# Peptides against a protein of PDB entry 4DOW, part 5

Target 1, 157 residues: chain A of PDB entry 4DOW
Amino acid sequence: TFSWVGRPLPNRKQFQQMYREICMKINDGSEIHIKVGQFVLIQGEDNKKPYVAKLIELFQNGAEVPPKKCARVQWFVRFLEIPVSKRHLLGRSPPAQEIFWYDCSDWDNKINVETIIGPVQVVALAPEEVIPVDQKSEETLFVKLSWNKKDFAPLPP

## One batch from the design tools (peptide; made by RFdiffusion4, then SolubleMPNN)

Design b2_p25_4_s1
Fold by OpenDDE base, seed 4:
Structure b2_p25_4_s1 (fold): chain B 157 residues (1-157), chain A 25 residues (1-25)
Amino acid sequence: as target 1 above (157 residues)
Amino acid sequence: MEKVREEMRKEIPKELVEELLERRK
């Protein structure tokens, strides 16, 4: 289950209450708090292939009946989500831990918070920085580049 | 095709995903 943490943030959008933080209650009764700006895994049809996203907004959408707890996200893509014909544009074989900032607007960036599997650590690196592959970084994803369906590019500011 | 699917799963830390999924259920 998901519940809002704290008071709604001031906003100018009708039928929306924005929040900075949401609480995810897990099976053992423990709670995981997730904040705007953090990264999460989003469940797809295949649980083994979750999506990666950065939380941009957390809001309750009162325009829906019933109201829904939602989030706006910045999507990331895995290398294998990139068309085979364009993978060569990277010029290298990325490690499994590398993800790419999806720099397109063709994907709906609104999600239901119920699709959130949990938080994940994502670290932005400069192009010259090496992605660590040690055990300490096993749970960490790394992003160096963006993908705009045409080419790879440096990360957006 | 199966190879691709398997590789896709490898791009996300398997243990992390499994742990998180277990927590949700």
Scores: peptide ipSAE 0.024, ipTM 0.605, DockQ to the pose 0.047
Fold by OpenDDE base, seed 2:
Structure b2_p25_4_s1 (fold): chain B 157 residues (1-157), chain A 25 residues (1-25)
Amino acid sequence: as target 1 above (157 residues)
Amino acid sequence: MEKVREEMRKEIPKELVEELLERRK
């Protein structure tokens, strides 16, 4: 189950109440708090291949009955989600830990919080930085570039 | 297809995904 943490943020959007933090209650009774700006894994068609996203907004959508707990996200893509014909544009073989900032608006960036599997660590690196290989980095994803369906580019500000 | 699936699973730690899915149930 999911519940809001704290008071709603001041806003003038009709039917929307915005929050900074949400609580995900785990089956064993423990709780995981997720804040705007953190990264999460999102359920896909195949649970073995969850999507990666950054939380941009957390809000309750009062236009629906009953109101839905929603999030607006920035999507990331895995290398194998990029068309085969375009992969060569990267100019290198990326490690499995690398993901890419999706710089397109053709994907719906609104999700139900119920699709959140859990938090994940994503670290932004400069193009010249090497992805570390250690036990701590094994559970960490890394992003250096964006993908806009045409080419790779430096990360947006 | 199977090779692609295997590579996809390597992009996000399998153990992490399984752990999170188990906790979310």
Scores: peptide ipSAE 0.028, ipTM 0.544, DockQ to the pose 0.049; fails the geometry check
Fold by OpenDDE base, seed 1:
Structure b2_p25_4_s1 (fold): chain B 157 residues (1-157), chain A 25 residues (1-25)
Amino acid sequence: as target 1 above (157 residues)
Amino acid sequence: MEKVREEMRKEIPKELVEELLERRK
């Protein structure tokens, strides 16, 4: 169950209410609060292979009947999501915990909040920084580069 | 919801996914 936290933010969109935070109630009765700017796992075709995204906007879409709780996201892509023919462009074999900022507009970045599995930790690193591989970082994802379907590049500012 | 997405064999820590799924459902 998802519910909005706080009052709607000022918005010029007539049929949309924007929010800063959403509450995800889980089966044990506890609550997980997720805010704009945080990273989440999004349900994919395979439940065991969720997508990674950064929340950009949280909004209730009143243009739909009934209104739906939605989010706009910045997508990330895992190395194994990149076509085999282009993986060599990275020039290295990345660790499993590395993800890439998807720098394309061809993917729909609007989601239903019901597809959110939960929060995940994503840490941005400079290209020269080493991705730590230890037990403490086993559940942490790291991003160093962007991917625009043509090449890898440093992260956008 | 239908998403325009290319998905192959992405790897996310299995333990993390299972934990989150267990909590959600």
Scores: peptide ipSAE 0.025, ipTM 0.567, DockQ to the pose 0.045
Fold by OpenDDE base, seed 3:
Structure b2_p25_4_s1 (fold): chain B 157 residues (1-157), chain A 25 residues (1-25)
Amino acid sequence: as target 1 above (157 residues)
Amino acid sequence: MEKVREEMRKEIPKELVEELLERRK
């Protein structure tokens, strides 16, 4: 289950109450707190292949009945989500830990918070930086580039 | 407007995903 943490932020959007943090209660009764700006794994068609996203907004959507706890996200893509015909544009075989900033608006960036599996660590790297392969970084994802459905580009600031 | 994403062969470590799923459900 999910619940808001803290008081709502100043409301500048119709039908929305915005928050900085949400609490996810898990089966053992413990709580995981997730904040705007953090990265999360989001349930996909295959639960073993979750999507990766950065939380941009957390809000309750009062326009829906019943009201929904939602988030706006910045999507990331895995290499194998990129069309086969375009993968060669990367010019290298990326490690499994590499993800790409999705620089398009054709995907709905509003999600229900119930689709959040949990937090994940994402680290931005310069193109020349090496993705570590040690045990310390096994659960960390890394991003160097953006993907705009046409080509790869330097990571946005 | 939603693009269905291709299935991914390269996964996040299975152990981590399974742990998170078990905790959530």
Scores: peptide ipSAE 0.024, ipTM 0.588, DockQ to the pose 0.044

Design b2_p25_4_s2
Fold by OpenDDE base, seed 2:
Structure b2_p25_4_s2 (fold): chain B 157 residues (1-157), chain A 25 residues (1-25)
Amino acid sequence: as target 1 above (157 residues)
Amino acid sequence: RKKVFEERRKEIPKELVEELLERRK
């Protein structure tokens, strides 16, 4: 169960009410609050593993019938989501914790908040920084590069 | 040297995913 936190933000969009924060009610009755700018896991298709995304906008879409609680996201891709024929372009074997900023517009960046599984920690690193290997970091994902379906590149500012 | 495209990995810890799924109402 999801509910808005706070009042709608001022905006000029006719069919959308924007919010800064959403509340996720979990099974034990407690609540997890998620804000714009945080990272989340999104329900995968079929038997695929969850997607990783950064929340950039939270809004209620009044153009849909019935109105739905939605989000706009910046997608990330896992190495195994990259076509086999292109993986060699990385020039190294990435650790399991590395993900990539998806720099392409061919994916719909609007989601229903019901597809959010939960929050996840994502840390941006410089190319020369080494991904730490310790028990605490095992639950953390790391991003160094972007992927635009053609090549890898440094992270956008 | 092992080829990049042949590397098998756990992209997200399975235990973390399962924990989050179990918690979701």
Scores: peptide ipSAE 0.060, ipTM 0.603, DockQ to the pose 0.038
Fold by OpenDDE base, seed 3:
Structure b2_p25_4_s2 (fold): chain B 157 residues (1-157), chain A 25 residues (1-25)
Amino acid sequence: as target 1 above (157 residues)
Amino acid sequence: RKKVFEERRKEIPKELVEELLERRK
């Protein structure tokens, strides 16, 4: 169960009410609050690996009947989603925990909040920083670069 | 978003995903 936290934010988008925070009610009665700017796991297709995304906007879409709780996200991409012919452009074999900022607009970035599995930790690193691969860090994903379908580029702070 | 690829590379621990799914109301 998802519910909005706080009052709607001022905006000029017709049929949309924006929020800063959403509450996810879990089975033990406790609540997980997720805010704009946090990273989440989004349910994959056919029990596949969850997608990773950064929440950019939280909004109720009044254009739908009934209104739907939605989010606009920034997508990340896995190395194996990069075309085989272009993987060499990375110049290295990335660890399993590395993901890439998807720097393209060809993917729909609107989701239903019902597809959110939960929060996940994503840490941005400088290119020279080493990605920890120990057991304690296995739950954390790391991003150093963006991918724009042509090349990899440094991720700005 | 494109369909998730089947990958051998472990991105998110299976146990974590299962835990989160079980908790979700």
Scores: peptide ipSAE 0.049, ipTM 0.630, DockQ to the pose 0.047
Fold by OpenDDE base, seed 4:
Structure b2_p25_4_s2 (fold): chain B 157 residues (1-157), chain A 25 residues (1-25)
Amino acid sequence: as target 1 above (157 residues)
Amino acid sequence: RKKVFEERRKEIPKELVEELLERRK
């Protein structure tokens, strides 16, 4: 269950009310607040790791009937989501915690908030920085590079 | 979950989806 937190932000988009924060109610009754700018895990196919995304906008889409709570996101891609034929372009075997900034517009970046599993920590690193792979950091994902369906590139600013 | 997956599947290139599904099988 999701509910908006706070008052709508000023915007000029017709039929859309924008918010900075949303509340996710978990089965045990606890609540998690997620804000624009944070990273989230998005439910994927069964038996597959969740997708990773950065929340860019939170909005209620009043143009739909019934209105839907939505988010606009910046997608990240896991290494295993990259086509097998192109994985060699990375030139290394990435740790499981590494994700890549998806630098294409062909993916729909609008999601239903109901697909959000929860927040996740994502840390941007310089290429020379080491991705820690230990139990203490297993909850954190790391990004160094972007993927644009053609090649890997330095992370966008 | 099924609906979520289906929605996501439509959001990414068909070719990639097919590859992922094929690898899963």
Scores: peptide ipSAE 0.019, ipTM 0.493, DockQ to the pose 0.066
Fold by OpenDDE base, seed 5:
Structure b2_p25_4_s2 (fold): chain B 157 residues (1-157), chain A 25 residues (1-25)
Amino acid sequence: as target 1 above (157 residues)
Amino acid sequence: RKKVFEERRKEIPKELVEELLERRK
């Protein structure tokens, strides 16, 4: 169950109410608050690992019937989501914890908040920085590069 | 400059993902 936290933010869009924060209620009664700017895991398709995304906007779309709680996201892509024929372009075998900034506009970046599994920690690293291998970093994802369906590139600013 | 390791390792444990899914109401 998802519910908005706080008052809607001022905006000029006719049919959208924007919010800074959303509350995710867990079955044990506890709550997880997720804010714009945080990273989340998004439910994938059948038997696929969750997608990774950064929340850019939280909004209720009043133009839909019924109104939907939505989010605008910046997508990340896992190495195994990249076509097999293109993976060699990385020039190395990345750890499973590495993800890539998706630098294309062909994917719909609007999601229903109900697809959010939960928050996740994502850390940006310089290309020369090592991804930590200790147990403390096991639940953390790391991003060094972007992927634009053609090649890998340094992270966009 | 830090050394970059190129070996694949485990990411977020599957069990954790499953736990998060189970916790959703």
Scores: peptide ipSAE 0.051, ipTM 0.575, DockQ to the pose 0.038

Design b2_p25_7_s4
Fold by OpenDDE base, seed 1:
Structure b2_p25_7_s4 (fold): chain B 157 residues (1-157), chain A 25 residues (1-25)
Amino acid sequence: as target 1 above (157 residues)
Amino acid sequence: EPTYVPKESLKTKEEMIEELLKSRE
């Protein structure tokens, strides 16, 4: 289950209550708090790896009946989510841990918080930095570049 | 500036995801 943490933030959106933090409760009774600005795994399609996203807004959509707990996100894409015909544009074979900043607006960036699987660590690297492949970093995702459906580009400093 | 990683991250990603999916309320 998901529940809001803290008081609603002041905002100018008529039908939205915004929050800084949400609590994700696990069956064993433990709780995970997720904040705006953190990275999360989003449930993907069957037999597909979860999507990766950065939380930019947490809000309750009061325009819906009943109100829905939602998030606005910045999407990332996995290499295998990029069309096969364009993967060569990277010029290298990325490790499985590499993801790319999705620099397009064609994807709906509003999600239901119920699709959140959990938090994940994402580390930004310079293009020349090496992605660690040791066991200690196997759960960390790394981003060096953006993808805009046309080409790869370095992340802005 | 790394983000929080659950303790279960010491496991394989597949195991962690499966566990989270099963255990979340």
Scores: peptide ipSAE 0.018, ipTM 0.505, DockQ to the pose 0.028; fails the geometry check
Fold by OpenDDE base, seed 3:
Structure b2_p25_7_s4 (fold): chain B 157 residues (1-157), chain A 25 residues (1-25)
Amino acid sequence: as target 1 above (157 residues)
Amino acid sequence: EPTYVPKESLKTKEEMIEELLKSRE
């Protein structure tokens, strides 16, 4: 169960009520609060790892009947989501924790909040920084580069 | 900028995700 936290933010977008925070209810009664700017895991296809995204906006879409709780996101892509024929362009074998900023507009960046699995930590690193691989860091994802379906590029400083 | 991270666990990331999927309403 998902519910809005707080009052709608001031905006002039017709049929959209914007929020800064949403509550994810867990069966044991506990709650996870997720805010704009945080990173989340999004449910993917069966037998596939979840998608990774940064929350840009949280909004209720009043144009739908019934209204839907939605989010706009910045997508990330896992290495294994990149076409096999293009993976060589990275020039290295990335660790499992590395993800890439998806720099394309072909993907719909609107999601239903019901697809959110939970929060995840994403850390931006410089290319020369080493991704730690230990049990403590296993839960953290790291991004160094962007992917635009043609090539990899360094993230802006 | 800071992102919420669940409390430290001996479970793998995959196990944690599985638990989240089963526990959410």
Scores: peptide ipSAE 0.017, ipTM 0.503, DockQ to the pose 0.027; fails the geometry check
Fold by OpenDDE base, seed 4:
Structure b2_p25_7_s4 (fold): chain B 157 residues (1-157), chain A 25 residues (1-25)
Amino acid sequence: as target 1 above (157 residues)
Amino acid sequence: EPTYVPKESLKTKEEMIEELLKSRE
């Protein structure tokens, strides 16, 4: 169950109420709050790892019937989501914790909040920084590069 | 860049995902 936290932000778009935070209710009665700017795991295919995204906007889409709780996101891609024919362009074998900033506009960046599995920590690293791959950090994802379907590139400052 | 660490950060990534999938409403 998802519910808005706080009051809606000043109107920017017709039929869209903007929010800064959403609450995800857990079956044990606890709740997780997720805010704009944080990172989340998005439900993918049943037999595949979830997608990773950064929340850009949280909004209720009043144009839908019934109104739906939605989010605008910046997508990340896992290495295994990149076509096999292009993976060699990375020039290295990345750890499982590495994700890439998806620098394309071909993907719909609107999601239903019901697809959110939960929050996740994503840390941006400089190219020279080492990704810590151990038991202590396996819950954290790391990003160094972007992927634009053609090549990898350093993240902009 | 600001990040968020979930309360389940002491668990493995796989355990965390599984738990969230099972418990979310």
Scores: peptide ipSAE 0.019, ipTM 0.501, DockQ to the pose 0.028; fails the geometry check
Fold by OpenDDE base, seed 2:
Structure b2_p25_7_s4 (fold): chain B 157 residues (1-157), chain A 25 residues (1-25)
Amino acid sequence: as target 1 above (157 residues)
Amino acid sequence: EPTYVPKESLKTKEEMIEELLKSRE
């Protein structure tokens, strides 16, 4: 279950109430607070790894009946999500921990918060920086480049 | 757990446009 934390932010959007933080209650009774700006794993399709996204907005959509708790996200893409015919453009075999900033608008960036699996740590690296493979970094994802469906590009410094 | 994400590196196009518009007001 999900519940809002704090008071709604001031906004003029009709039928929308924006928030800074949401509380996710897990089966064991524990609670996880997720804030705008944090990274999360989103439930994928069957037999697929979860999607990775950055939370941009948290809002309740009052235009729907009943009102839905939603989020706007910036998508990331895993290497294996990139078409096979385009993977060679990277010029290297990335580690499993590497993800890419999705620089396209063809994907719907609105999600239901119920699809959030949990938070995840994402670290931005310069192209020359090595992705560490140790116990501390095993659960961490790393981003160096963007993907725009045509080519890879460096992230702004 | 700390997350290192440079603000300029992970801005959406929408955010960049918004910042530009705000600077002109």
Scores: peptide ipSAE 0.015, ipTM 0.408, DockQ to the pose 0.022

## One batch from the design tools (peptide; made by RFdiffusion4, then SolubleMPNN)

Design b2_p26_1_s3
Fold by OpenDDE base, seed 1:
Parts: sequence; C-alpha cells; structure tokens
Structure b2_p26_1_s3 (fold): chain B 157 residues (1-157), chain A 26 residues (1-26)
Amino acid sequence: as target 1 above (157 residues)
Amino acid sequence: SAALEEARKAAEESAKKLEEARKARE
C-alpha cells in the first residue's frame, strides 16, 4: 500500500499533483518512506532481477480514473541487461554490484509506484575507484559509467 | 512466477536492511 506524505508541491502540470515523499507499507506491516531523489528497486520480469531507478518525480495522475500514483524515474541498467554483443565494450568484467546510468530516452520513464519493491543504496564512483565486494557492501549498488546503447561513457553531470 | 517472487522477496529484504541502515545514520 502506498500513500502520499505531506502536501502537494506547487506545479503547473495539468491533471497532476506532485509530491516529495511517499509512504510504502510492506508485507510485515512496517512503513518505509521514499523520497524524490532516492533510488529504488522496481519489479522486474519473470526470472529477472529487479530494475534500478532514481526517483525524479512523484505525482498523482488525475487524468486517469481512478487517479494513479506514479513516478518519473531515471533508469539504470544492469550489465546482464545489456545486449551480449555489446558487453565487450566495457573492457572488463564488472562485479554484480555495478550498474550503469541509462542515457537513452527510448525507455518509458513513467512507472506506477506499486511496482516499487523498495529503496536501494546507489553510490557513484569515479572510474578509478574500486567497487568494494565484501559482506558489508553486498547490498549497495555502484555506478561509474553511463550506457547509451552504443557505448559506455563517463557519468552525466 | 516463482523466480519473480523469490527475487522480489530478496530485494525487499535488502531494501529493508538498507532503509534501516539509512535511518540509523540520520
């Protein structure tokens, strides 16, 4: 169950009310607050790991009946989501914790908040920085590069 | 479906731990 936290933010978008924060009730009954700017795991397809995204906007879409709680996101992509034929462009074997900033507009960046599994920690690193692969960091994802379907590149500003 | 559910559960558990850790730092 998802519910808005706080009052709507000022905006001029028709049929939309924007929010800074949403409350997620999870299976055990506890509540997790998720804010714009945080990273989340999004439900993936069958036999696939969850997608990773940064929340850019939280909004209620009043144009739909009933109104839907939605988010706009910046997508990240896992290495295994990159086509096999292009993986070699990375020039290395990344650890499982590495993800890539998806620098394309072909993916729909609007999601239903109900697809959110929960928050996740994403840390940006310089290319020369080592991704820690130990028990203390196993839950953290790391991003060094962007992927634009053609090549890997430094992270966007 | 089973694999998806397992993945979801694992992700949820991880998310909980991360959120707890975040809260502890604030």
Scores: peptide ipSAE 0.038, ipTM 0.595, DockQ to the pose 0.023
Fold by OpenDDE base, seed 3:
Structure b2_p26_1_s3 (fold): chain B 157 residues (1-157), chain A 26 residues (1-26)
Amino acid sequence: as target 1 above (157 residues)
Amino acid sequence: SAALEEARKAAEESAKKLEEARKARE
């Protein structure tokens, strides 16, 4: 179960109520709070790793009946999600923890909050910085570059 | 670094919450 935390934020968007935080209720009664600006895992296809995204907006879509709890996200892609024919453009074999900023508009950036699995730690690094690989860092994802379906580029500001 | 240590701790906490959420999400 997902529920809004706090009052809706002032905005001028028609049919949308915006929020800063959402609560994810768990069966044992515990709660996970997720805020705008945090990174989350999104439900992927069957037997595939979940997608990675940064939450940009949380909003209730009042144009639907009943209203839907939604989010706008910035997508990230895993190396294995990049077409095989393009992977060589990276010029190196990335560690499993590396993800890439998806710099393309062909993907819908609106999701239903019900597809959110949970939070994940993402750390931005400069290209020359080394990705730490140990048991404690295994759960952390790292981003250095963007991918625009044509080539890799420095991470956007 | 201290920042990396904090990031690791945060990741471990997130992983724990993620597993709990995966099993018992409402």
Scores: peptide ipSAE 0.027, ipTM 0.575, DockQ to the pose 0.019; fails the geometry check
Fold by OpenDDE base, seed 2:
Structure b2_p26_1_s3 (fold): chain B 157 residues (1-157), chain A 26 residues (1-26)
Amino acid sequence: as target 1 above (157 residues)
Amino acid sequence: SAALEEARKAAEESAKKLEEARKARE
């Protein structure tokens, strides 16, 4: 079950109420709080790894009946999600922990919060920085570059 | 490297745990 935390933010959008935080309740009674700006795993297709995204907005869509709890996200892409014919453009074999900022608007960036699996740690690195493989970073994903379906590019500092 | 492979496995296990948590949502 998902429930809003706190009061709605000031908003000019009709039929939408925006929030800073949402609570995800698990069957054992534990709760996970997720905030705007955090990174999450999103349910993938059958036999696919979860998608990675950054939460930009949390909002309730009042235009739907019943109202739907939604999120707007910035997508990331895994190397293996990039078409095989274009992977060579990276010029290297990335470690499994590397993801890429998806710099394209062709993907729908609105999701139902029910598709959120849970939070994940994502750290931005400079292109020359080495991805750590110590215990603290084993569950951490790293981003150095963006992907716009045509080429890779460095992220802004 | 072996270290990278281990990190990958750890990340996958973490993802699986989160997926299980998702399935167990109230």
Scores: peptide ipSAE 0.030, ipTM 0.568, DockQ to the pose 0.019; fails the geometry check
Fold by OpenDDE base, seed 5:
Structure b2_p26_1_s3 (fold): chain B 157 residues (1-157), chain A 26 residues (1-26)
Amino acid sequence: as target 1 above (157 residues)
Amino acid sequence: SAALEEARKAAEESAKKLEEARKARE
């Protein structure tokens, strides 16, 4: 179960109410609050790892019947999601924890909040910084570069 | 380093929340 936290933000978009925070209710009674700007795992296809995304907007879409709780996201891509023929462009074998800023507009960046599996920690690193792969940091993802379907590049500002 | 320790703590917290969310979210 998902519910909005706080009052809707002022906006000019018809049929959309924007929010800063959403609450995800868990069966045991606990709650997870997720805010704009945080990172989440999104449900993928069967037998595939979840997608990684940064929340850009949280909004209720009143144009749908019934209204849906939605989010706009910035996508990240896992190395194994990159076409095999292009992976060599990285010039190295990345650890499993490395993800890439998806610098393309061809992916739909609107999701239903119900597809959110949960929060995830994403840390931006400089190129010279080493990605820690110890047991304690196993669930933390790291981003150094962007991917634009053609090549890898430094992160956008 | 302090930064590494912070990352480790964050990872642990994230892992716990993720596991709970996967198993029992409504």
Scores: peptide ipSAE 0.025, ipTM 0.566, DockQ to the pose 0.019; fails the geometry check

